Peptides against a protein of PDB entry 4AID. Designs and how they scored, part 25

Target 1, 242 residues: chain A of PDB entry 4AID
Amino acid sequence: FDIKRKTIEWGGKTLVLETGRIARQADGAVLATMGETVVLATAVFAKSQKPGQDFFPLTVNYQEKTFAAGKIPGGFFKREGRPSEKETLVSRLIDRPIRPLFVKGFKNEVQVVVTVLQHDLENDPDILGMVAASAALCLSGAPFMGPIGAARVGWVDGAYVLNPTLDEMKESKMDLVVAGTADAVMMVESEIQELSEEIVLGGVNFAHQQMQAVIDAIIDLAEHAAKEPFAFEPEDTDAIKA

## One batch from the design tools (peptide; aimed at target 1 V103 F230 F232)

Design b2_p16_4 (made by RFdiffusion4)
Pose (drawn by RFdiffusion4):
Structure b2_p16_4 (pose): chain A 242 residues (1-242), chain P 16 residues (1-16)
Amino acid sequence: as target 1 above (242 residues)
Amino acid sequence: AREEWVEEHLEAIREP
């Protein structure tokens, strides 16, 4: 039972989100394509709380398979091993904006894994990885508040640029990654060539505008394909506090 | 539409 939201031509690039063919045993699994870069994002959460668990345990593992680029690893063991700098950075990049959107009071194990299956030498999978992770989370049925969108905004020839490619990045004076909900920007990360607070803040806002088409697309797939929501009421400590 | 969807989703989570 296969389902896509393949629409979203997004910033001139085709973004496809597919579910129900791959990884059917995960709570949420989405194969996401943008251009010709492909990632599989899976989301599983435990249906129970561990005794005495006192914080929300969430793990995000982003991993690149070198076959995503037609190469065998250079390491002595010719197999991927410990995560690189890029994999741990991208893992925090997904974790940061998601961790606060789980319902306050929820403490079940949650694991989201995003694996890079194909890289097209143009579209960085890092942003795509964020979108696919958000899509799988929505589909899983866990207490995850609305989708997250994300985008990279560059600054080229005095204008904002959405999801610039790797060659476009050579000419950009700004590298800003933003992830947000429909209402709010949730995270920023950037490296900037001494641009003003105004332009920087402008890029953040441009990104939040431009990522709405993605949130819409996730909401659309969730409407056709999400699992039943996991019931979870927080404790009404409201009366005791007053 | 986005707000309504989020509200309905939150209500569904809150249902026992």

Design b2_p16_4_s1 (made by RFdiffusion4, then SolubleMPNN; from b2_p16_4, 10 letters changed)
Fold by OpenDDE base, seed 2:
Structure b2_p16_4_s1 (fold): chain B 242 residues (1-242), chain A 16 residues (1-16)
Amino acid sequence: as target 1 above (242 residues)
Amino acid sequence: KHKEWLEKRLELWRQK
């Protein structure tokens, strides 16, 4: 196995991005670990466009499998066949920032699957899932103009906290999820309790600054492990170079 | 790094 691994310290936690061991049948596959939370992201894309395809067919599926449910808060026996509210929300959080980064004119089917393999009850797998999905797409050879980074920001005791634990979040006046490229914020999702606009905007800037280390880690992994770019001629790329 | 990565990937797609 040609295993490539990138490890960084991020918000006082070890982030590990690994490829080459699991899901080698995918176009891209990344095992991501933060603390003892572990996710597998896979990216698969069709090598041709379907006849009459008029839109970009991206599907993102975040899954908390039953084998991890013994460590997932609220892991009750969910009947097979529908995503939970959390799985639906996190799938959208991953979809929103990645969708606009595909090269215009690319209409081949793309499937991103993020599977929670382990949860430590401290580190939420949503942020880790966003990072892993970004890394898997960068490795895949798909015409994806990533990476994205992602971060959660809390406001605890009058300070910003990067990726607060589930316990620290109980005292937080802010749940701010940000995703972006090196140069741009692509998505903000926020729940705020009695905070000024200045503190919230400062939180977005803090998140965007803190995710640069993750973006750099994904690029470093991709430089060593990415597949050759899929042979695709873009219609227009000038709008996505900035 | 990000800009160089984007430029390199775009060039590799245009050459294929």
Scores: peptide ipSAE 0.331, ipTM 0.851, DockQ to the pose 0.636
OpenDDE base, seeds 1, 3, 4, 5: peptide ipSAE 0.216, 0.279, 0.214, 0.294; ipTM 0.813, 0.835, 0.811, 0.841; seeds 1, 5 fail the geometry check

Design b2_p16_4_s3 (made by RFdiffusion4, then SolubleMPNN; from b2_p16_4, 11 letters changed)
Fold by OpenDDE base, seed 5:
Structure b2_p16_4_s3 (fold): chain B 242 residues (1-242), chain A 16 residues (1-16)
Amino acid sequence: as target 1 above (242 residues)
Amino acid sequence: MHKEWLEKRKKAWLEK
């Protein structure tokens, strides 16, 4: 197997992004690990547009139910059964910052599946899933103008904490999830307890700064493991306004 | 750093 791995220290934890070992049938596939939490992200895209497709058909599916080894669906997997509330929310958290980064006019079906393989009960798989999904899309060759990074920010003992543990989050006055590119914040989701707008804005800036290392790590991985860019001609934006 | 992969994508999708 041609396994490529990028490892960084991130918020005092080791983040590992790995490709080439699992889900090789996907256009992109990344195992991401932080602590002992492990997720698999797969990205698959159709090589042609469906006749009459008028919108961009992106589907993101985050799943926390572990599958037995070799039963992890790759590609166009649709989960049997109703997603949990958490799975639905995290699927949207991944979708929101990713969707606008596809090249305009690309209307081929894209499926991103994030599967939690292991959970250490300290590191939430959602942030890791966002990072892994971003990486998988960058590796896929799909016309995706990522990567995105993601971070959770807590406010504990009067300080920002990057990716607080589940236990640290019990003491946190902020649950702030941020996703963005190198240049822009793309998504903010927050639950806050009696914090000033200044502290929250500072948290967004802190998250965006801290995710740069992840963005760089995804780019490094893509330089070594990405498929060639899919041959696609963007829609001329000027021709559709007539 | 990262120039080759980023440039390849720009050329593929943004410079046409």
Scores: peptide ipSAE 0.562, ipTM 0.909, DockQ to the pose 0.343
OpenDDE base, seeds 1, 2, 3, 4: peptide ipSAE 0.556, 0.554, 0.545, 0.554; ipTM 0.909, 0.910, 0.903, 0.909

Design b2_p16_4_s4 (made by RFdiffusion4, then SolubleMPNN; from b2_p16_4, 8 letters changed)
Fold by OpenDDE base, seed 2:
Structure b2_p16_4_s4 (fold): chain B 242 residues (1-242), chain A 16 residues (1-16)
Amino acid sequence: as target 1 above (242 residues)
Amino acid sequence: MREEWLKERLEKWRKK
């Protein structure tokens, strides 16, 4: 087994990104850990376009399965077959920042699956799932112009808090999720209570600065473990402006 | 080094 691992300290917690042990049949697979929360991200892409495919067929599926080791909040018998509201929302949070980073004209099927394997009841698996999905795509060889980083920002006792725990979030006046590349913010999602626009904009900047360490960790993992980039030529967009 | 590796990798998918 050729196991590659990157470990960083991030917001006072240990973030671990691992590849090479699990889901080796995927194009990319990353086991990500923060605290005792553990997620598996897998990326799979088709090596050809389907006949008549007119749109980019990206699917993102975030899953909190009841068979995960540890406690999952709300793990009472959900009937097999429909995503929960949380699973649907987190799947969209992962989809939104990654979708625009695929090379224009790429219309091969791409499937990203994020599975929660363990939950510590402190670290939300959504941010970890975004990071793991980004890493899995970078490892896969798919024509993805990532990585993205992600961060949650709270506002507790008049200060920004990076990736607040579920308990710290009860005291937070802000739930701000940001995703971006090294150079650009790609997505903002926010729930805010009685805060100025200045504090919110400062929170976006704080998130983008704090996610750089995660982006660097994904690049380091990818340098050592990524597959060869899939041979794909982008569509000639200059021929449409003539 | 890391930024150069990423740049060279992503350049394979940039329009020439």
Scores: peptide ipSAE 0.496, ipTM 0.903, DockQ to the pose 0.365
OpenDDE base, seeds 1, 3, 4, 5: peptide ipSAE 0.484, 0.490, 0.486, 0.495; ipTM 0.897, 0.900, 0.898, 0.901

Design b2_p16_5 (made by RFdiffusion4)
Pose (drawn by RFdiffusion4):
Structure b2_p16_5 (pose): chain A 242 residues (1-242), chain P 16 residues (1-16)
Amino acid sequence: as target 1 above (242 residues)
Amino acid sequence: KTVTEKIREEMEERRE
């Protein structure tokens, strides 16, 4: 039972989100394509709380398979091993904006794994990885507040540029990743060539405008394909506090 | 409605 939101031509690049064919046993699994870069994002959460668990346990693992680029690993063991700098950075990049959007009071194990299956030498899977992770979370039925969008905004020839490719990045004076909900920017990360607070802030806002098409697309797929929502009521400590 | 149903309801409102 296969389902796509393949629409979203997004910033001139085709973004497809598919579910129901791959990884049916996960709570949420989305194969996401942008251009010809492909990632599978899966989301599983435990249906129970561990005794005495006192914080929200969430793990995000982002991993690149070297076959995503037609190469065998250079390591002595010819197999992927410990995460690289890029994999741990991207893992925190997904974790940061998601961790606060789970319902206050929820403490079940949640694991989201994003695996890079194909890299097209143009579209960085890191942003795509964020979008696919958000899509799988929405589909899983966990208490995850609305979808997250994300984009990279560059600054080339005096204009904002959405999801610039790797070659476009050589000419950019800004590298800004923003992830947000429909209402709010949730995270920023950047490296900037001494641009003003105004332009930087402008790029953040441009990104938040440009990522709406993605949130819409996730909401659309969730309308067709999401699992039943997991019931979870927080404790009404409201009367005791007053 | 549960908190999760209200979240889904807000997503539906966005679709309108």

Design b2_p16_5_s1 (made by RFdiffusion4, then SolubleMPNN; from b2_p16_5, 8 letters changed)
Fold by OpenDDE base, seed 2:
Structure b2_p16_5_s1 (fold): chain B 242 residues (1-242), chain A 16 residues (1-16)
Amino acid sequence: as target 1 above (242 residues)
Amino acid sequence: MTVQEKWWEALRRRRE
C-alpha cells in the first residue's frame, strides 16, 4: 500500500489527511481525522458522458452510518432509506462550494460520498467532511478547480474561535460556516445572535484566512498522491475566454 | 496541458 499522509496543526487541533489505505476502488479517497472525529470521503466520476445529458450530474451524499452511531449524538434508529435532516443539510454544504468549480461543459456523472466513521463528541464532522471531499476530488483526476477549504467560526467572549467544539458552540453568538478557494469565498452559511455586520464580515475574513493552511495541506497531498488529470477539454463554445 | 494541469501549475507557483 502506498499511503500518503499530511498532518497540520489547525485551530489548536491536529488535522490528518490520509490516502492509499481505504477505498482504493474510488477515483479519489481521503480519510480525514480531527481529534477523534474520522470521516471517509470518496469521489467517483464517469469516464464518458451519458447520451442526451444536458446538465452536470453531481451528487453529494453525507452519511452518518449506524456503525458510528454509538459515538454520534442522536445516532438512534435511523429509519433505513432516507437521509436525516442533518445529512441532507451537510450534503448541501459540501455540494454548494464544489459544484461551480468543475470545468464548464463537463457533464460526466460525479459522485461524492462522505461517511462519518467516528465522532468524538467535540469536533463536528461537517467541516471535516467538506475538507475531505475537497481533498478526494483533488486526488481523483476529475476536472475540479479546487481545492476548497472550509472553516466554522464562533464568537465566544468577544473573540473569533476557529472550529469551536460542540460545547464551545453553546456559548457562541455565531455559527458561521465558510468555504472557499485560495482566492475567493464560495459559500457562507450563518446563524447569528445580535452581532454587528462588522463582526460577521470579520468572521468571514477570519475563516477565509484560517482555511489557507487546509488548502495548502490538500495541495501538498495532491502533489504526492493525485491521479493523472482526466483528459477533458471544454468545447470552444463553452471556453470562458479568460 | 489540460485546463486542470495549467491551473495546478498556477497554484504551485503561488506557493513558491
Scores: peptide ipSAE 0.368, ipTM 0.882, DockQ to the pose 0.728
OpenDDE base, seeds 1, 3, 4, 5: peptide ipSAE 0.258, 0.072, 0.348, 0.164; ipTM 0.819, 0.734, 0.874, 0.760; seeds 1, 4 fail the geometry check

Design b2_p16_5_s2 (made by RFdiffusion4, then SolubleMPNN; from b2_p16_5, 9 letters changed)
Fold by OpenDDE base, seed 3:
Structure b2_p16_5_s2 (fold): chain B 242 residues (1-242), chain A 16 residues (1-16)
Amino acid sequence: as target 1 above (242 residues)
Amino acid sequence: MTVQEQWWERLRERRR
């Protein structure tokens, strides 16, 4: 197996991005680890557009496997087949920042699946899932103008905290999830308790600054492990309007 | 040219 791995220190934790061990039948596959939380992201895309396809058919599915449910807060024996509220929410958090980054005119089916394999009860798999999905897309050869980074920011004891633990989040006055490219913030989701707009805006800037190390790590992994870019030429829709 | 555009061009150059 040609296993490629990138390891960085990120917010006082080790982030590991690995490819080449599992899910090799996907276009891109990344095993991401932070603490003892482990996620598998897979990206698969169709090599042709369906006849009459008028919209971009991207699907994103975040899922927590039943074997991990004994280590996941609120992990009731999920009846096989219906996403939980958390799985639905996290699937949207991953979808929102990645959807705009596909090359215009690309209408081939794309499926991103993020599977929680292990949860440590400290590191939330949502941020790790966003990072892993970004990395899997960058490895796939799909015309995705990523990577994105993602970060959670807390406000604990009058300071910003990058990716607070679930226990640190109990003391946090902010739950701020940010996703973006190197150049731009693409998504903000926030729950705030009695903080100034200045602190919140500072949190967005802090998140965007801190995610650059993740973006660089995904680029480095992709330079070593990405498939050849899919030969996609957007139809020059401007040439049809002349 | 964005960081993403630069990365995407570097990946395309590997096909040449």
Scores: peptide ipSAE 0.526, ipTM 0.922, DockQ to the pose 0.130
OpenDDE base, seeds 1, 2, 4, 5: peptide ipSAE 0.134, 0.255, 0.376, 0.487; ipTM 0.788, 0.832, 0.879, 0.910

Design b2_p16_5_s3 (made by RFdiffusion4, then SolubleMPNN; from b2_p16_5, 7 letters changed)
Fold by OpenDDE base, seed 3:
Structure b2_p16_5_s3 (fold): chain B 242 residues (1-242), chain A 16 residues (1-16)
Amino acid sequence: as target 1 above (242 residues)
Amino acid sequence: MTVTEKEWERLRERRA
């Protein structure tokens, strides 16, 4: 087993990104750990486009599996069925920043699956899932212009808090989720209680600064474990204008 | 533009 691992300290917690042990049949697969929260992200992409494919067929599926039932709040044996509200929301949080980063004209089917394997009741698997999905895509060889980083920012006792625990979030006046590349913010989602725009903008900047260490960790992992880039030639849409 | 392996490497290197 060729196992590659990157470990960083991130917001006073250990973030581990691992590949090569699980889901080897995927194009990219990353086991990500923060505290005792563990997620598996897999990325799979088709090597050809379907005839008549007009849109980019990206599917993102975040799942809190039943084997983590009893360690996930409300994690009763949810019947195989409709995603929970949380699973739907987190799937969108992952989709939003990654979708625009695929090479223009790439219309091969891409499936990203994020599975929560363990939850520590402190570290929310959503941010970890975003990071893991980014890493899995960077390892896959898909024409993905990532990595993205992600961070949650709280506002507790008049200060920014990186990736607040679920208990710290109860006292937080801000739930700010940011995702971005090294150079740009790609997505902001926020719930804010009576805070100035200045504090919110400062939170976005704080998140973007703090996610650089994650971006660098994904790059380092990809340098050692990424598959060869998929040979993609965008259809020369300019040749039809001649 | 063919995204050659070298262009992917250069895109990775320019992000380093």
Scores: peptide ipSAE 0.028, ipTM 0.533, DockQ to the pose 0.435
OpenDDE base, seeds 1, 2, 4, 5: peptide ipSAE 0.027, 0.018, 0.018, 0.008; ipTM 0.557, 0.526, 0.523, 0.434

Design b2_p16_5_s4 (made by RFdiffusion4, then SolubleMPNN; from b2_p16_5, 8 letters changed)
Fold by OpenDDE base, seed 3:
Structure b2_p16_5_s4 (fold): chain B 242 residues (1-242), chain A 16 residues (1-16)
Amino acid sequence: as target 1 above (242 residues)
Amino acid sequence: MTVMEKWWERLRERRK
């Protein structure tokens, strides 16, 4: 197997992005690890558009398969077959920043699946899932103008904390999730407890700065392991206006 | 030149 791996130190933790071992049948597949939390992201896209397809058919599915679902904070008792509230929320968190980054006019079906394989009960798999999904799309050859990075920012003892543990989050006055490209913030989701707007805006900037290392890591992985970009010609929408 | 930059250049060439 041609296994490619990128390892970085990120917020005092080791982030590992790996491809080439698992889910090789996907267009892109990335195994991402932080601490003992492990996620598999897969990206698959159709090589043709369906006749009469009017919208971009992107589906994002985040899944926590661990039998530890009863011990995961906010993990509802998963009845087999329905996404939990958390899985639905995280699927949307991944969808929101990636959807705008596809080339305009691309209407081939795209499926992103993020599967939590292991959870350490310290590192939340949502941020890791966002990073892994971004990496899988960059490897796939789909016309995705990523990568995105993502970060969670806490506010603990008067300081920003990058990707706080679940225990650190109990003491945090901020739960700020940011996703963006190298150049732009694409999404902010926040829960704030009695903090100034200045601290919150500083947190967004901190997140965007800290995610650059992840963006660079995804680019480096893609330069070594990405498939050739899919031969896609956007419909010349300008030719219809002439 | 990144993978994404190479993709973007190919798109620009096809639009010309």
Scores: peptide ipSAE 0.272, ipTM 0.808, DockQ to the pose 0.092
OpenDDE base, seeds 1, 2, 4, 5: peptide ipSAE 0.111, 0.195, 0.200, 0.136; ipTM 0.732, 0.755, 0.758, 0.732; seeds 2, 4 fail the geometry check

Design b2_p16_6 (made by RFdiffusion4)
Pose (drawn by RFdiffusion4):
Structure b2_p16_6 (pose): chain A 242 residues (1-242), chain P 16 residues (1-16)
Amino acid sequence: as target 1 above (242 residues)
Amino acid sequence: KSTWVEENEEAVEERR
């Protein structure tokens, strides 16, 4: 039972989100394509709370398969091993904006894994990785508040540029990743060539405008394909506090 | 329904 939101031509690039063919046993699994870069994002959460668990346990693993680029690993063991700098960075890049959007009071294990299956030498899977992770979370049924969008905004020839490619990045004076909900920007990360607070802030806002098409697309797929929501009521400590 | 489901549905309706 296969389902796509393949629409969203997004910033001139085709973004497809598919579910129900791959990884049916995960709570949420989305194969996401942008251009010709492909990632599978899976989301599983435990249906129970561990005794005495006192914080919300969430793990995000982002991993690149070297076959995503037609190469065998250079390591002595010719197999991927410990995560690289890029994999741990991207893992925090997904975790940061998601961790706060789970319902206050929820403490079940949640694991989201994003695996890079194909890289097209143009579209960085890191942003795509964020979007696919958000899509799988919505589909899983876990207490995860609305979808997250994300984008990279560059600054080329005096204008904002959405999701610039790797070659476009050589000419950019800004590298800003923003992830947000429909209402709010949730995270920023950037490297900037001494641009003003105004322009930087402008790029953050441009990104939040430009990522709405993605949130819409996730909401659209969730309407067709999400699992039943997991019931979770927080404790009404409201009367005790007053 | 859970409060978090109702809030999400309300937010989707606003976008629709």

Design b2_p16_6_s1 (made by RFdiffusion4, then SolubleMPNN; from b2_p16_6, 9 letters changed)
Fold by OpenDDE base, seed 5:
Structure b2_p16_6_s1 (fold): chain B 242 residues (1-242), chain A 16 residues (1-16)
Amino acid sequence: as target 1 above (242 residues)
Amino acid sequence: MSPWVKEMQARIERRR
């Protein structure tokens, strides 16, 4: 087994990115762990474009499996087959920042699947799922201009908190999810209670700064574990320089 | 830049 692992301390928690143990049939596969929350991200891409494909066929599917439901709050026995509201929202949350980072003209099918394997009741698997999806894409060889990082920012006792626990979030006046590259914020999603725009913008900047360590960790993992880059000639070569 | 972008850029530059 060629298992490669990157471990960093991130927001006072251990983040582990691992590849080479599970889902080897995927183009990229990453187990990501933060605390005792564990997700599996897989990336699969078609090696050719379908005849008549006119759009980029990216699908992102986040799922919380019933075997993890013994630790997932509100994990009612969801009938196998329809995404929950949470799964649908998190799938979009992952899709939004990664979609624009594919090389222009690439119209091969890409499927990202994020599966929650374990939940610790402290660390939300959404942020971890974003990080894992980014890492899996970087490992896959797909023409992806990532990595992205992601972070949740809370506002607790007049301070920014990186990736607050579910209990800390009850006291938080902000639920701010940010995703971005090393150079740019790609996505912001926020629920805010009576905070100034200055505090919110400061939270975005804080998130973007704090996610750099994750971006660097994904790059380091990919430098050691990525598959050969898929040979694709973009329609616009200037897109590779961005 | 991702490892993919770095490698593809280097391939393009080697062909020019």
Scores: peptide ipSAE 0.474, ipTM 0.878, DockQ to the pose 0.092
OpenDDE base, seeds 1, 2, 3, 4: peptide ipSAE 0.338, 0.219, 0.331, 0.136; ipTM 0.820, 0.802, 0.813, 0.755; seed 2 fails the geometry check

Design b2_p16_6_s2 (made by RFdiffusion4, then SolubleMPNN; from b2_p16_6, 10 letters changed)
Fold by OpenDDE base, seed 4:
Parts: C-alpha cells; sequence; structure tokens
Structure b2_p16_6_s2 (fold): chain B 242 residues (1-242), chain A 16 residues (1-16)
C-alpha cells in the first residue's frame, strides 16, 4: 500500500488528509479526518464525452451512510433512496465552489461522492467533506483548477472562531461557510443573528485567510500522490466567435 | 503539457 498522508494543525484541531489505502478504483480518493469525524471523498470522471453532451455533467453526492448512524445524530433510520435535507444542502455547498473551476469546454461526466464514515458529535462533516472533495479532485487528474479550501466561521464572545464545534455553534451569532481558491472567494453561505455587515465581511476574510493552510496541504498531498493530468485540450471556443 | 496544466502549475508555483 503506497499511503500518502498530510497532517496539519487547523483551528486547534488536527486535520489529516490520506490517500492510497481506500477506494483505489476511483480517479481520486481522500480519507479526511478532523477530531474523530471521518469522511471519504471520491472523484471519478469519464475519459470521453457522451455524444450530444451540451452541458458539463458534474454530480456531487454527500451522504451519511447508515453504518455511521450510530455516531451521527438522527442517523438511526435513514431510508435508502432520497437524500436528507442536510445531504442535499451539503451536496450543493460542495458543488457551488468546484463547478466553476473545471476547464471550460470539459463535458466529460464527473462524479464526486462524499461519504461520512464517522462523526464525533463535535466536528461537522460538511466542511471536512468540502476539503476532502477538493483534495480528491486534485488527485484525480481531472481538468480541475482547484484546490478549494473551506471554512466555517462562528462569532462567539465577540470573536471569530474557525470551525466551531456543534456545542460552540449554539452560542454563535454567525454560521458563515466560505469556500475559495488561494486567490478568490468562490462561495459564501451565511446565517447571521443581528451582526453588522462589517463583522460578516471580516468573517469572510478570516475564513479565506484560515483556509490557506488547507489549500497548501492539498497541494502538498497532490505533489506526492496526484495522477498524471488527463490529456484534455479545450476546443478554442473563442476562435469560433470571431 | 496542456494549457490548463501549465496555468495550474503556475498558480501553485506563485504560492510558494
Amino acid sequence: as target 1 above (242 residues)
Amino acid sequence: MSAWEKELRERIARRR
């Protein structure tokens, strides 16, 4: 087993990104751990475009499996076949920042699957799932202009908190999820309680600064474990509009 | 090296 691992301290917690032990049949696969929360992200892409494919067929599926239900609040009776409201929301949170980062003209099918394997009841698997999905795509060789980082920002006792625990979030006046590249914020989702726009904008900046360490960790992992880039040249679509 | 791979490597290199 050629296992590659990157470990960083992030928001006072150990983040581990691992590849090469599990899901080797995927184009990219990352096991991500923060505390005792564990997610598996897999990225698979088709090596050809379907005839008549007119749009980019990206699918993102975040799922909390029934085998993890003994460690996930409310997990005890998930009916197979329809995503929960949470699974639907988190799938969109992962999709939104990654979709724009694929090379224009790439229309091969891409499937990102994030599976929660364990939940510690402190660290929400959504942020970890975003990070793991980004890492899996960077390892896959797909024409993806990532990585993205992600962070949740709370506002507790008049301060920003990076990735607050589920208990700290009860006291938080902000639930701010940010995703971005090294250079740009790609997505913001926020729930706020009577906070100034200045505090919220400061939270976005704080998130973008704090996710830099994660982006660097994904890059370092990719340098040691990424597949060769897929041989894809975008059609020069700008030459057809002159 | 594809144009997108070149751009990605250049972005990574600017961060170091």
Scores: peptide ipSAE 0.264, ipTM 0.837, DockQ to the pose 0.868
OpenDDE base, seeds 1, 2, 3, 5: peptide ipSAE 0.205, 0.253, 0.264, 0.237; ipTM 0.800, 0.823, 0.834, 0.816

Design b2_p16_6_s3 (made by RFdiffusion4, then SolubleMPNN; from b2_p16_6, 10 letters changed)
Fold by OpenDDE base, seed 4:
Structure b2_p16_6_s3 (fold): chain B 242 residues (1-242), chain A 16 residues (1-16)
Amino acid sequence: as target 1 above (242 residues)
Amino acid sequence: MSAWEKENLARRAARR
């Protein structure tokens, strides 16, 4: 096995991004670990467009498997079949920042699957899933203009907290999820309790600063382990304006 | 610059 690993300290926790051990049949596959929470992200893309394809067919599926249910809060009640509300929400959190970063005119089928393998009851798999999905896409060779980073920001005792634990989040006046590139914020989702717009905007900036280390870690992993980039020529959309 | 962008720019530069 040609295992590549990047390890960084991030928010006082060890983030590990690993490829080459599992899901080798995918275009990209990343095991991401933070604490004892472990996710597998896989990216698969079609090498051709379907005839008559009029939209970009991106599917993002976040899933918490029954084998991990003994470690996931409320996991004991998961029935096979329909995504939970959480799985649906997290799938959208991953989809929203990545969808705009595909090269315009690319309409090949793309499937991103994030599977929670282990949960430590401290580190939420959603942020880790966003990071892993970004890394898997960067490794895949798909025409993806990532990476994205992601961060959760709390507001605890009058300070910003990067990726608060599930217990720290009970004391937090903010649940702010941010995703972005090195240069831009792509997505913000927030639940806020009686905080000023200034504190929230400061939280977005804090998140964007803190995710740079993750973006750099994904770039470094991709430089050592990415597949050959898919040869896609974007239609010269500037040739339609002349 | 994404890994995809870096490589596509390198390939475009090598084909010219």
Scores: peptide ipSAE 0.445, ipTM 0.857, DockQ to the pose 0.098
OpenDDE base, seeds 1, 2, 3, 5: peptide ipSAE 0.253, 0.281, 0.226, 0.287; ipTM 0.821, 0.846, 0.808, 0.843

